# Designs tried in a protein design run: peptides against a protein of PDB entry 5VZU. Part 222

Target 1, 271 residues: chain A of PDB entry 5VZU
Amino acid sequence: GRTLEDIFHEHMQELILMKFIYTSQYDNCLTYRRIYLPPSRPDDLIKPGLFKGTYGSHGLEIVMLSFHGRRARGTKITGDPNIPAGQQTVEIDLRHRIQLPDLENQRNFNELSRIVLEVRERVRQEQQEGGHEAGEGRGRQGPRESQPSPAQPRAEAPSKGPDGTPGEDGGEPGDAVAAAEQPAQCGQGQPFVLPVGVSSRNEDYPRTCRMCFYGTGLIAGHGFTSPERTPGVFILFDEDRFGFVWLELKSFSLYSRVQATFRNADAPSPQ

## One batch from the design tools (peptide; made by RFdiffusion4, then SolubleMPNN)

Design b2_p29_6_s1 (from b2_p29_6, 14 letters changed)
Fold by OpenDDE base, seed 3:
Structure b2_p29_6_s1 (fold): chain B 271 residues (1-271), chain A 29 residues (1-29)
Amino acid sequence: as target 1 above (271 residues)
Amino acid sequence: SEKEKLKKLLEEIEEKLKKEYSKVYSGFL
């Protein structure tokens, strides 16, 4: 039977071969596209821009991070045999924070999996409810035949009905213990470690994180076959570093800001 | 004990298996 090592070796050989094939085709015809950096907004979680990401067996890829209201998006600038350039490698829901457990429980992959899948279910429910409200509103444009109903006269407001008695019942206002909004601890990074069995290319990743969010990653077979969205966790480390945990794939991508400055790379102002 | 050795060996095999799994599937990214 094939071992996991045999399957890994075969898969890596196929990836290398596909990478060789598509790169060798560039010798004859290259299409160049100008890339513009997205404008920074005050409400952006971090400055948008180019990041260098680790993509498991593919190695290092360039991703554009951009913000779209309550969503963040990673778009591949470089592609691979599975996911081509221009695809949205990650889509992050900034409405759905992921609360990581303590450092000991962060080693438990099943706990992270539970937390992420619970958020995934909430996101699905919200999408179903929002779909129902949009459906019911369109039906009732029945033709309003504007029959001119005659001006019935303003009947006078009849008077002061009587003295109903002052029943005293002093029901004590039950202290609604306002669930103390745990102050967003914006300052101190939470200790961070990858779950056991999540593969990182390097053990050199930030050991503290600021915030985590629910997201989805794009995965596909070779040649972009059967593309699907898989659940994951976006991890903000700092202004220049974020991660993505691919839950089903048990993989971790680390993204580091490209520090190079580009002249004339700003997006044209929307006219 | 022999039971403790077998348990440790199983944990090491499971960790290796999880690592090799993640390597294969990280090729779909």
Scores: peptide ipSAE 0.294, ipTM 0.725, DockQ to the pose 0.069
Fold by OpenDDE base, seed 2:
Structure b2_p29_6_s1 (fold): chain B 271 residues (1-271), chain A 29 residues (1-29)
Amino acid sequence: as target 1 above (271 residues)
Amino acid sequence: SEKEKLKKLLEEIEEKLKKEYSKVYSGFL
């Protein structure tokens, strides 16, 4: 049978050929579109902007990170034979934090898989429940019979009545059970290692992470065929670096901020 | 044309990848 090495070499040859074919097609017509950096907001997890991401056999790609309330998005600026430019390569749900186990258990792919799939199921349940509430709320617009109730001119009565008695109602201070905000351990970095069998482009990734979130990655066949969302983990390392573990693909993408400054790259003010 | 040969080769490659490669290796990213 073909070895995994044979399969990998063939895939690499095919992928290189595809990239060559796509690149050679640019000689016919180039359409230029201006890219704008997303505005930074105070509540953004990190500064939005351009990142260089590792995409396994594709090599390096440029991704725009942006924040949309409780969601983060990675949008491809450079495309590949599978996922074209302008697609949302990753979507991160900042409501669904992933708790990584200790460093020893982080090496266990099955443990990470369990944790991610449990969060995926919660996200799915929440979407089903929210879908039902949105469905039932539309049904009760019974026909407002527009009964033309007549214009009776009810009068102005002005009565001013005065009295300002300050009722001392000594409302007992209800024990606001301070929901112990589990101190967002945002500050203490956790030791980080990739699970065994997760491939990275290199072993040079941050060995400490700040926090992790549930997310989905976009995957497709060549020519963007049969696109689907696959579960994964967004890993925040620092202000300039994040990762994404593609769980089903057993792949890790490391994203590093593009340090280049661009003139006139700010989004035009909304008119 | 050479371009048509390359397109056909691409289609043949895509079909092989779909059949022979698990989603893990096929660079679906």
Scores: peptide ipSAE 0.280, ipTM 0.692, DockQ to the pose 0.343
Fold by OpenDDE base, seed 1:
Structure b2_p29_6_s1 (fold): chain B 271 residues (1-271), chain A 29 residues (1-29)
Amino acid sequence: as target 1 above (271 residues)
Amino acid sequence: SEKEKLKKLLEEIEEKLKKEYSKVYSGFL
């Protein structure tokens, strides 16, 4: 019978052939675009740059990690038959931290799914509320005809007089114990394991993570048909490694920094 | 044309992948 390995190799050959067919359709009319590394900022979660990511049966793809305020973005530098180069493969919301359960409960896919979908619903609500405020605020700027209201002379406010009665009563200031927002401890890395039924290309992923965030991944059919955003988890392992759990696809992508140095790869100064 | 042969081969592969591979396995990501 066919092994899982035989099926995987056949599928990889088909994906390679599809990639070849798509590239061959361009009659060697290739447009080359210079890629610039995003500038590093002090507030960036890790140094931005090029990463090699595992994309299931597609194998390794090159992704540019960049930071945009409270969002991180992975952009495909290499495309596949489903998602072309230049697409945002992952978009991470750095406002929405995911708290992974203990190591035992991390094996439960349904528990991770619950946690992620609860955060997804919060993100959806915040987007709806912010959309209403932006909509209502624009409607009320009817043209205020600035009728030049005549400058009524500011009547001199009369000097209120002196009376000095000294009443003492020393009411004790009740100590409003401001619940100190516990500084988000740069906590000791927590044990990390993939849920049962999440596919990884290999079992060689970091078994400790620093922090996790809600994100979305881009998925599509061949030729970029019916593109959609699917919920997932960004896992920060270290300065050079992160992961993405594709929740609906039950897949894990491991991203490792490209250690190569590039000359003349800095972004041009904003004019 | 050669392009038409490649297009037809792509359609055949896409149909095979839709039948043989789950959305998870077919690498939609």
Scores: peptide ipSAE 0.267, ipTM 0.685, DockQ to the pose 0.348
Fold by OpenDDE base, seed 4:
Structure b2_p29_6_s1 (fold): chain B 271 residues (1-271), chain A 29 residues (1-29)
Amino acid sequence: as target 1 above (271 residues)
Amino acid sequence: SEKEKLKKLLEEIEEKLKKEYSKVYSGFL
């Protein structure tokens, strides 16, 4: 019978051939777009930039990681037959940290699935609540009744109000306990292993992680048909490596920083 | 033409991939 490895090799060959066909169809009429690196911010979880990712059967791809407040994004720099370049392959919610269990329970795919789906439901609830607040605020623009311009009342004279003694209300300055933003303690790295039945392109992934977050990945059919978001786990390993577990697909993608320095790759300063 | 052969090959690959992935996944990465 075909092994999973045989199936992955066949699909990888087919995907390479598809990529070759697509590139060949352009008869060297390539549109070049300059890509700028996202500006780094002090509050960024790691330095933004280019990462090389492995998508199992999809092979090697280039993704731009960028930070947008409490969200991170992986944007495809390389397109494939399913998802074109410029699409957000992953969206990470940095508000929703995932706590991985111990190493033994990390092997349990159903436990990871439970944890992720519970976070998914919280994210949906927060979106519904925030949607209601935004919805109710727009409804009550009742018709501006054109209230008639009330007549200018006459300037009656400034009566001398009396010498109100300044009450020394010694309002104690309530110590605004500045909630010390606990510096995001780079939590002690925990042992990491993929759940049983999650496919990786190889077993060469970091065996310790710093933190995990809820995220969604983009999936689509060929030609970007029926694009949807699937739940997953963003795993920060270190400054130069992260992973994404595609929960429904039972797949793991490892992303490693492109260490190449590019001249003039910085975004132009907003003038 | 070579282009027509490549186009036909693409269509055949897309159809195979759709059939194989539809068994395993609701979508592609």
Scores: peptide ipSAE 0.039, ipTM 0.593, DockQ to the pose 0.374

Design b2_p29_6_s2 (from b2_p29_6, 12 letters changed)
Fold by OpenDDE base, seed 2:
Structure b2_p29_6_s2 (fold): chain B 271 residues (1-271), chain A 29 residues (1-29)
Amino acid sequence: as target 1 above (271 residues)
Amino acid sequence: SEKEELRKLLEELEKKLREKYSNKYSAFD
């Protein structure tokens, strides 16, 4: 019988062949669009820019990482048979940090799954609550008929009353013990390992991460059929590397910064 | 022409592969 390995190799060969077919069919009819690098902001988690992924059968994927306040976004620069270029391959919620367990418990996929699904449920609740506040706020602006209130005459500015020096009642400043916000341990990297059963194309991923966040990835069938968002974990390794764990797919993407200097890649200033 | 036959074969193969892989995949599979 075919081994699971034989089936996997056949599958990978078919997907590589599909990518080749697509590339070869469109070589004569390419539309080029200029891509601009997003401007860097001081509050950006890392410098925005182009990152290369080397995951799955699709080989080299290019994504643009950009920051949008408390959200990060990976935009596909390279399309694949499932997801066209310009789609948001990953959307990261920088409000929802994922706390990884110790290195031993990080090997447990079910523990990571629990943590991610709990965060997903919080995100869903916050969206429902915020939807109700936005709904109720729109209902109460009935058209206030602005009845023209008659021009009441300008009452004259009453004069400067005198210098009453109120006394120095020396109320003891109650020690508001400013709860020292424990300096978010943003600086110390934690040991990192993929859960058992999460597929990585290679074992060459950083074994230390700075921080993790909840996010969603885009998945679709061939030809962008039935696109949906699947839960995952964005993993910041360093200034030039991040990962994404696709929870439902049990897969990991590693992205590395494209170390290229682009001339005239900055977006034109809005006129 | 051999080029047109090859093109048709590739289009048929693409169709078969799209049908086979019609399930939701990410860039990982």
Scores: peptide ipSAE 0.080, ipTM 0.631, DockQ to the pose 0.613
Fold by OpenDDE base, seed 4:
Structure b2_p29_6_s2 (fold): chain B 271 residues (1-271), chain A 29 residues (1-29)
Amino acid sequence: as target 1 above (271 residues)
Amino acid sequence: SEKEELRKLLEELEKKLREKYSNKYSAFD
């Protein structure tokens, strides 16, 4: 019988053959595009940059992690037959933190599924509400009533209104309780385990996570056909590692920072 | 020519692989 290893090996051979076919068909005419590292911001959840990851059966990939306000993005640097380079393999909503249960309940895939789907519905509601506010504001282009002719400025005289004494209404300075931004509690890392039935290429993943967020992953057929976003969980392990649980695919991708330093990889300063 | 035979074999292989991996889930199965 074929082992899971044999199936995986055959699949990897086919993916290598596909890459070979594509590179050979273009007569080795490769277009090299310069990649710039995203600038780091103080409020970035972790330092942006290059991460190596596993994307299902496609094997090792390189993604660029970047932060865009309350969103994080993993952009493919390496394309595959399904998803070309430059696509956002993951999009993370940093507004929607996921609280993982205890380890016993983390093993329950249905519990994780419930939590993720509840957050997905909240995100959909927020998108619908924000879409309605943007829609209603455009409708009241009432007819520009014809500007009536500029009536002449009658120069009526400045009657000296009397010296109203300034009442010293000592309005108490309402204590603007500056909502102390609770310092981002370096949340004590919680024990982490994958749910039963979530496949990982390697069991060597961090067993402690800092925080989790709702996110979506990009999936597509060969040649980027019928691309769609599937719900998932972004898991921050540490400064150099994050994961993504693909809920519908029941798979886990681990991403680790590329520790290589690149000279002249910084984005040119905006002029 | 050997080059043309190889090209045809690669086109046939590409077609088979494209058909096999046409499903959006094929990357995870």
Scores: peptide ipSAE 0.095, ipTM 0.639, DockQ to the pose 0.615
Fold by OpenDDE base, seed 3:
Structure b2_p29_6_s2 (fold): chain B 271 residues (1-271), chain A 29 residues (1-29)
Amino acid sequence: as target 1 above (271 residues)
Amino acid sequence: SEKEELRKLLEELEKKLREKYSNKYSAFD
């Protein structure tokens, strides 16, 4: 019988061959676009730039990480058979931090799933509430005809009604000790491990993370068929490394900064 | 020509592979 290794090897050969077919079809029609690095801002979670992803069978992927206020975005620089270049492979909501449990409970995929799905529901509720406020405000500009209503006179200041006795009852203000949200200690990395059943191409991932955020990843069939957003976790390891846990896929993508210095890669200043 | 035969074989193979890997998860397999 074929071993699992033989099946995996055949699968890898087929995907390499697909990549070869796709690249060979474009041999006569290559469009080159200049890529500009996004400007770095002081409020950016890490320096924006190019990251190399090593996940799945397609091998090396290049993603541009950029920051957009309370959102971060991974944009594909390299396409694959499912998702073409220029698509947003990941979108991270920096408003929704994920608190990972202790290292023992991090091995539980169902616990991570619970945490992520609770945050997904909060994001959905916030989107519904924000949608209602935008809807009601547009309706009632009926044309107020400017009828010059006459200057009716200053009706007099009605009198000082009197005495009502101040009942003393000094109900002690229960000190609602506002649980001071301990400022998330940005400094000490938390021990990190992938849940059981989350696949990683390599077990060589950082075993300590700085912080995690809710995010969504883009998935599609071959030829970009039926594209959809799937929930996941953005994991910041350090200034040069992040991961994404694809919850529904049970997969992990590790991204490492491209350390190459690019001359003239800065975005042209908006004139 | 040999080039045209190779092109046809690649197109047939692409079609077959695209059908085999048509699922949304094939990028992560």
Scores: peptide ipSAE 0.096, ipTM 0.650, DockQ to the pose 0.638
Fold by OpenDDE base, seed 5:
Structure b2_p29_6_s2 (fold): chain B 271 residues (1-271), chain A 29 residues (1-29)
Amino acid sequence: as target 1 above (271 residues)
Amino acid sequence: SEKEELRKLLEELEKKLREKYSNKYSAFD
């Protein structure tokens, strides 16, 4: 009988071969695009940049992490047979934190699934409500008939009154109690473990996480057919590592910062 | 030509692989 290892090896060979076939089809027309690193902002959750990760059975991939207000985005730099380069492989909602349970309950896939699906439902409700407000605002531009109400010339009058005395009231500078920025405790991150039945290509993932957020991952058939968003969890481990749990796929992708310094990789300043 | 035979073989193989991996989960299974 075929071992699970034999099946996995055959599957990986076929996917590599498909990548080769697709690459070779473009031999006559290679387009090179310059990639710029996104500018860092003070409010960015971590420094934006290039991350290397395992994306399912496609193997090693490069993703650009960028921040867009209350959203983070992973953009594919490397394409695969399902999802071409330049697609947003992950979209992270930084408004919707995921609170992981204790370490014992983190092993339960159904608990993680419940938590993620509850957040997905909230996101769906917020989108529906925001869509209604945008819809109702357009409907009330009924054509207000511009009745030409006449330009009556009302002239009146000059009253001068001068003497507003400068009241000195030296209101004490109320101590702006500096809301103590609780130092972002570089506290020991929450203990982290993958649920039972979530596959990881690398069992050597960080066993502590700083925070988690709701997100969606892009999945598609070969040739980018029937693309859809699947719910997941973005896991921030540290400044240089994050993960994504693909909930429906029961898969985990680990991403690590590319430590290479690229000269002249910064976006040109908008002139 | 050998090049044209190889091209046809690759097209047939691509077709078989596309059929086998037509689902969106083929990247993860």
Scores: peptide ipSAE 0.090, ipTM 0.633, DockQ to the pose 0.614

Design b2_p29_6_s3 (from b2_p29_6, 12 letters changed)
Fold by OpenDDE base, seed 4:
Structure b2_p29_6_s3 (fold): chain B 271 residues (1-271), chain A 29 residues (1-29)
Amino acid sequence: as target 1 above (271 residues)
Amino acid sequence: SKEEELKKLLEELEKKHKEKYSKVYSSFL
């Protein structure tokens, strides 16, 4: 009988063939868009830029990593049959750090699943609370009836005097405890392994990570049908490598920085 | 032509992939 591997291999061959037909053999209306590298900020978790990665069955892809306050985003530079270019393949919540267990417990998929789902529920609660505060603030602009209160000319009351007693109250300079910027703990790299049953296209992934964050990945049917966000883990390995564990799909994507320098790729300075 | 054959093959593959895979599978399988 056909194995799951045979089915996956055939599917990958078909996707590669489709891509080959689209790009090289069939005269499709191609639109070219200029891509700008996002500006780097000092507080960015790593330098933003282009990363090469593997996304499920679609093979090698290019994503742009960018930082947006407490969020990071992976934007697809290469489209696929499911998800067009310009979509956010991953969205990372940098407020929700995931602490991985020890290396033995990292092999337990159910433990990782528990941790991720607990964080997902917190993120959902925070979104509901923030949605309520934004909702209640809009309701109370009842129509201020502009009653034209008449301009009564209230009177001149008088000039009382100058007594300038210079009370010396030597208010002690309250020690502004400078909130010591906790030095960004260059967190000692933690040993890292994928859970049992998480599929990787390559076993050659970094076995040490700096930190992990909660995130969501975009999944869709062919032709971008029924797109949804699936929970996952963003894993920062180093300055040039990150991963994403797709929890529901039990898969891992590794992303590595494109080291190529592009001339004139910087975004125009905001005028 | 070779182009018409490739176009037809593409349409058949697009149809197959649209029908065969749920949104979860079609992204990763």
Scores: peptide ipSAE 0.118, ipTM 0.699, DockQ to the pose 0.635; fails the geometry check
Fold by OpenDDE base, seed 5:
Structure b2_p29_6_s3 (fold): chain B 271 residues (1-271), chain A 29 residues (1-29)
Amino acid sequence: as target 1 above (271 residues)
Amino acid sequence: SKEEELKKLLEELEKKHKEKYSKVYSSFL
């Protein structure tokens, strides 16, 4: 019978062939778009930049990681048959940390699923509440016909004299105990393992993580058909590596920083 | 033409791979 391996090899060959056909179509006007590296900010979770994805049947994928306040974004630099270049392959909510359980319970996919789906529901509730506040604020601008209230003559209130002696109220600056944001001790990262039944192209992933966040990944059919956001977990391993667990797809994507330095790749300063 | 054959083959493959998640599933089959 056809082995799973035979099915895999056929499917991979077909996807490579499709990619070849798309790239080799004579009538395809190749458009070149300049890519700029995002500026680094002091508050960025890690340095923004190019990351190599080691996942998927399509081989090497390049994403740009960028930070946008309390959100991070992975933008596709390489397109594939499902998701074109320039699409946001991952969106990370830096407000919603995922607390991974202990290493034993991390093997349980249902536990990870529970944790992620609880966070997804909170995010949905916050979006509904914020949508209602924005909706109610627009409804109350009925045109108040400002009847021209007659200009009552402003009585000239008399010039109060100058002599207010400056009281030296030496209010001691109350020590705003700056809650010492405990320096994010790059302590030994939490032990990390993929749940049973989560597939990875490479089992050589970091076995410790610094932190995790709720996020969504973009999925679509061939030709970018029926695009949707699926829930997942962004896993920060270190300054140069992150992962994404695609919860519904039971898959893991590892991303590693592209170490190449590009001259003149910085965005032009807005003049 | 060879181009028409490749186009037809592509249409057949696109039809076969109409699976919404084909990108990810193909990585783990």
Scores: peptide ipSAE 0.116, ipTM 0.689, DockQ to the pose 0.426
Fold by OpenDDE base, seed 3:
Structure b2_p29_6_s3 (fold): chain B 271 residues (1-271), chain A 29 residues (1-29)
Amino acid sequence: as target 1 above (271 residues)
Amino acid sequence: SKEEELKKLLEELEKKHKEKYSKVYSSFL
């Protein structure tokens, strides 16, 4: 009978063949677009730039990582049969840090799923509340025709007086122990392992992560059919490596910085 | 032509894969 491996090999061969046909068909009509590297900012989580992903059947993918205040974005530089180039393959909410459990509980997919879905619900609530505040503020500026009521004069309202009394009561200032926000120990990464049943094309992923954030990834059928955002976890390993856990897909994508130096690839200064 | 054969093969493969998410299949990698 066809093994899962046989089906997978057949699928991979078909995708390689499709990629070959696409590349061969376009040999006579190539559109070139200049890409610019995002400028680095001091508040960026890591240096923005090009990252290579080696995941899935498509082999090598190039993603541009950029920072936009409290959001990060992974933009596809290379398209695939599902998601064209220029699409935001991942959107990261840097306001919503994911706290991974200990290494033992990190192997539990249901625990990771719980943590991510709780953060997703908080993000949804914040979006609903922020939507209501923006709605109520626009309504009530009816044009008050402010009739010009006349300039009635500066009446010198008088100096009223005096009285006195003294009471001392020295209520002790209750030490509101300001719960010192323990400075997020930016220093030592925690042990990291993928949950059981999360597939990674390569077991050679970093076994220590610096921090994690809630995010969404774009998924679609071939030809960009039925595009949707699925919840996931952005894993920052170091300055040059990050991952994305696709929760619903039970998959992991590893991205490594492209170490190539590009001349004249900096974004033009905003004039 | 070879180009027409490859085009037809591509259309057949695109049709076969239309409803497939590459990311779902990447979870089998």
Scores: peptide ipSAE 0.134, ipTM 0.705, DockQ to the pose 0.425
Fold by OpenDDE base, seed 2:
Structure b2_p29_6_s3 (fold): chain B 271 residues (1-271), chain A 29 residues (1-29)
Amino acid sequence: as target 1 above (271 residues)
Amino acid sequence: SKEEELKKLLEELEKKHKEKYSKVYSSFL
């Protein structure tokens, strides 16, 4: 029978052919919109900007990486038949670090799946709790009936009572050994390998990563039908490279910085 | 014309992709 690989190759050939037909027939209807590079902040995980990546069978894509406090976002600059330009291909929660196991256990897809699904459940719980706090805070603004405060008379300022020196009972504050949050060793890369059965279009990916985070990727049918978010892992390799593991799709996308200097690409200063 | 043949082929491929590929496959495979 046809292998999954044969089906994948046939599908990739069809998508490449579709892309070729689209570009060859519709060149006359291109609308150009100026894009601006996001400003860099000191707290950004890496410099924001344009990245080129392989996104499944669609081939080479351009994504804008931007940072939004504890969130990172990949925005499609290139559209494809499924997901139009301007959509958020990846959303990364920088609050939810993924700890990869040792290199042997990294080959186990089920272990990565377990870790990601546990983090996904924590993210759901936090969203439910934060939704309740926002709901209860709105309910208690009952109309304060402005009862007219009766003009109670100015009672006189009572006098300065004397300087009772409270004794220095030097109760030793028990050293709450603040469990030193092991300074997130932002510096030491760990060995990295894709799980068995995760498809990579290119085996030339970095074999060391700096850190990983929980994220979600956008998936859709052809013509942006029934879009949904799928769980995954954002992998920071270095200043110029990141990856995304699509958990449910068992695929990996590698993104590399576009090494180009753009003139006048900075966002206009907010007037 | 060759252009009409390519247009028809595109419509057939679009239909095929819409019908055969679940959300999961169509975005990534």
Scores: peptide ipSAE 0.130, ipTM 0.719, DockQ to the pose 0.607

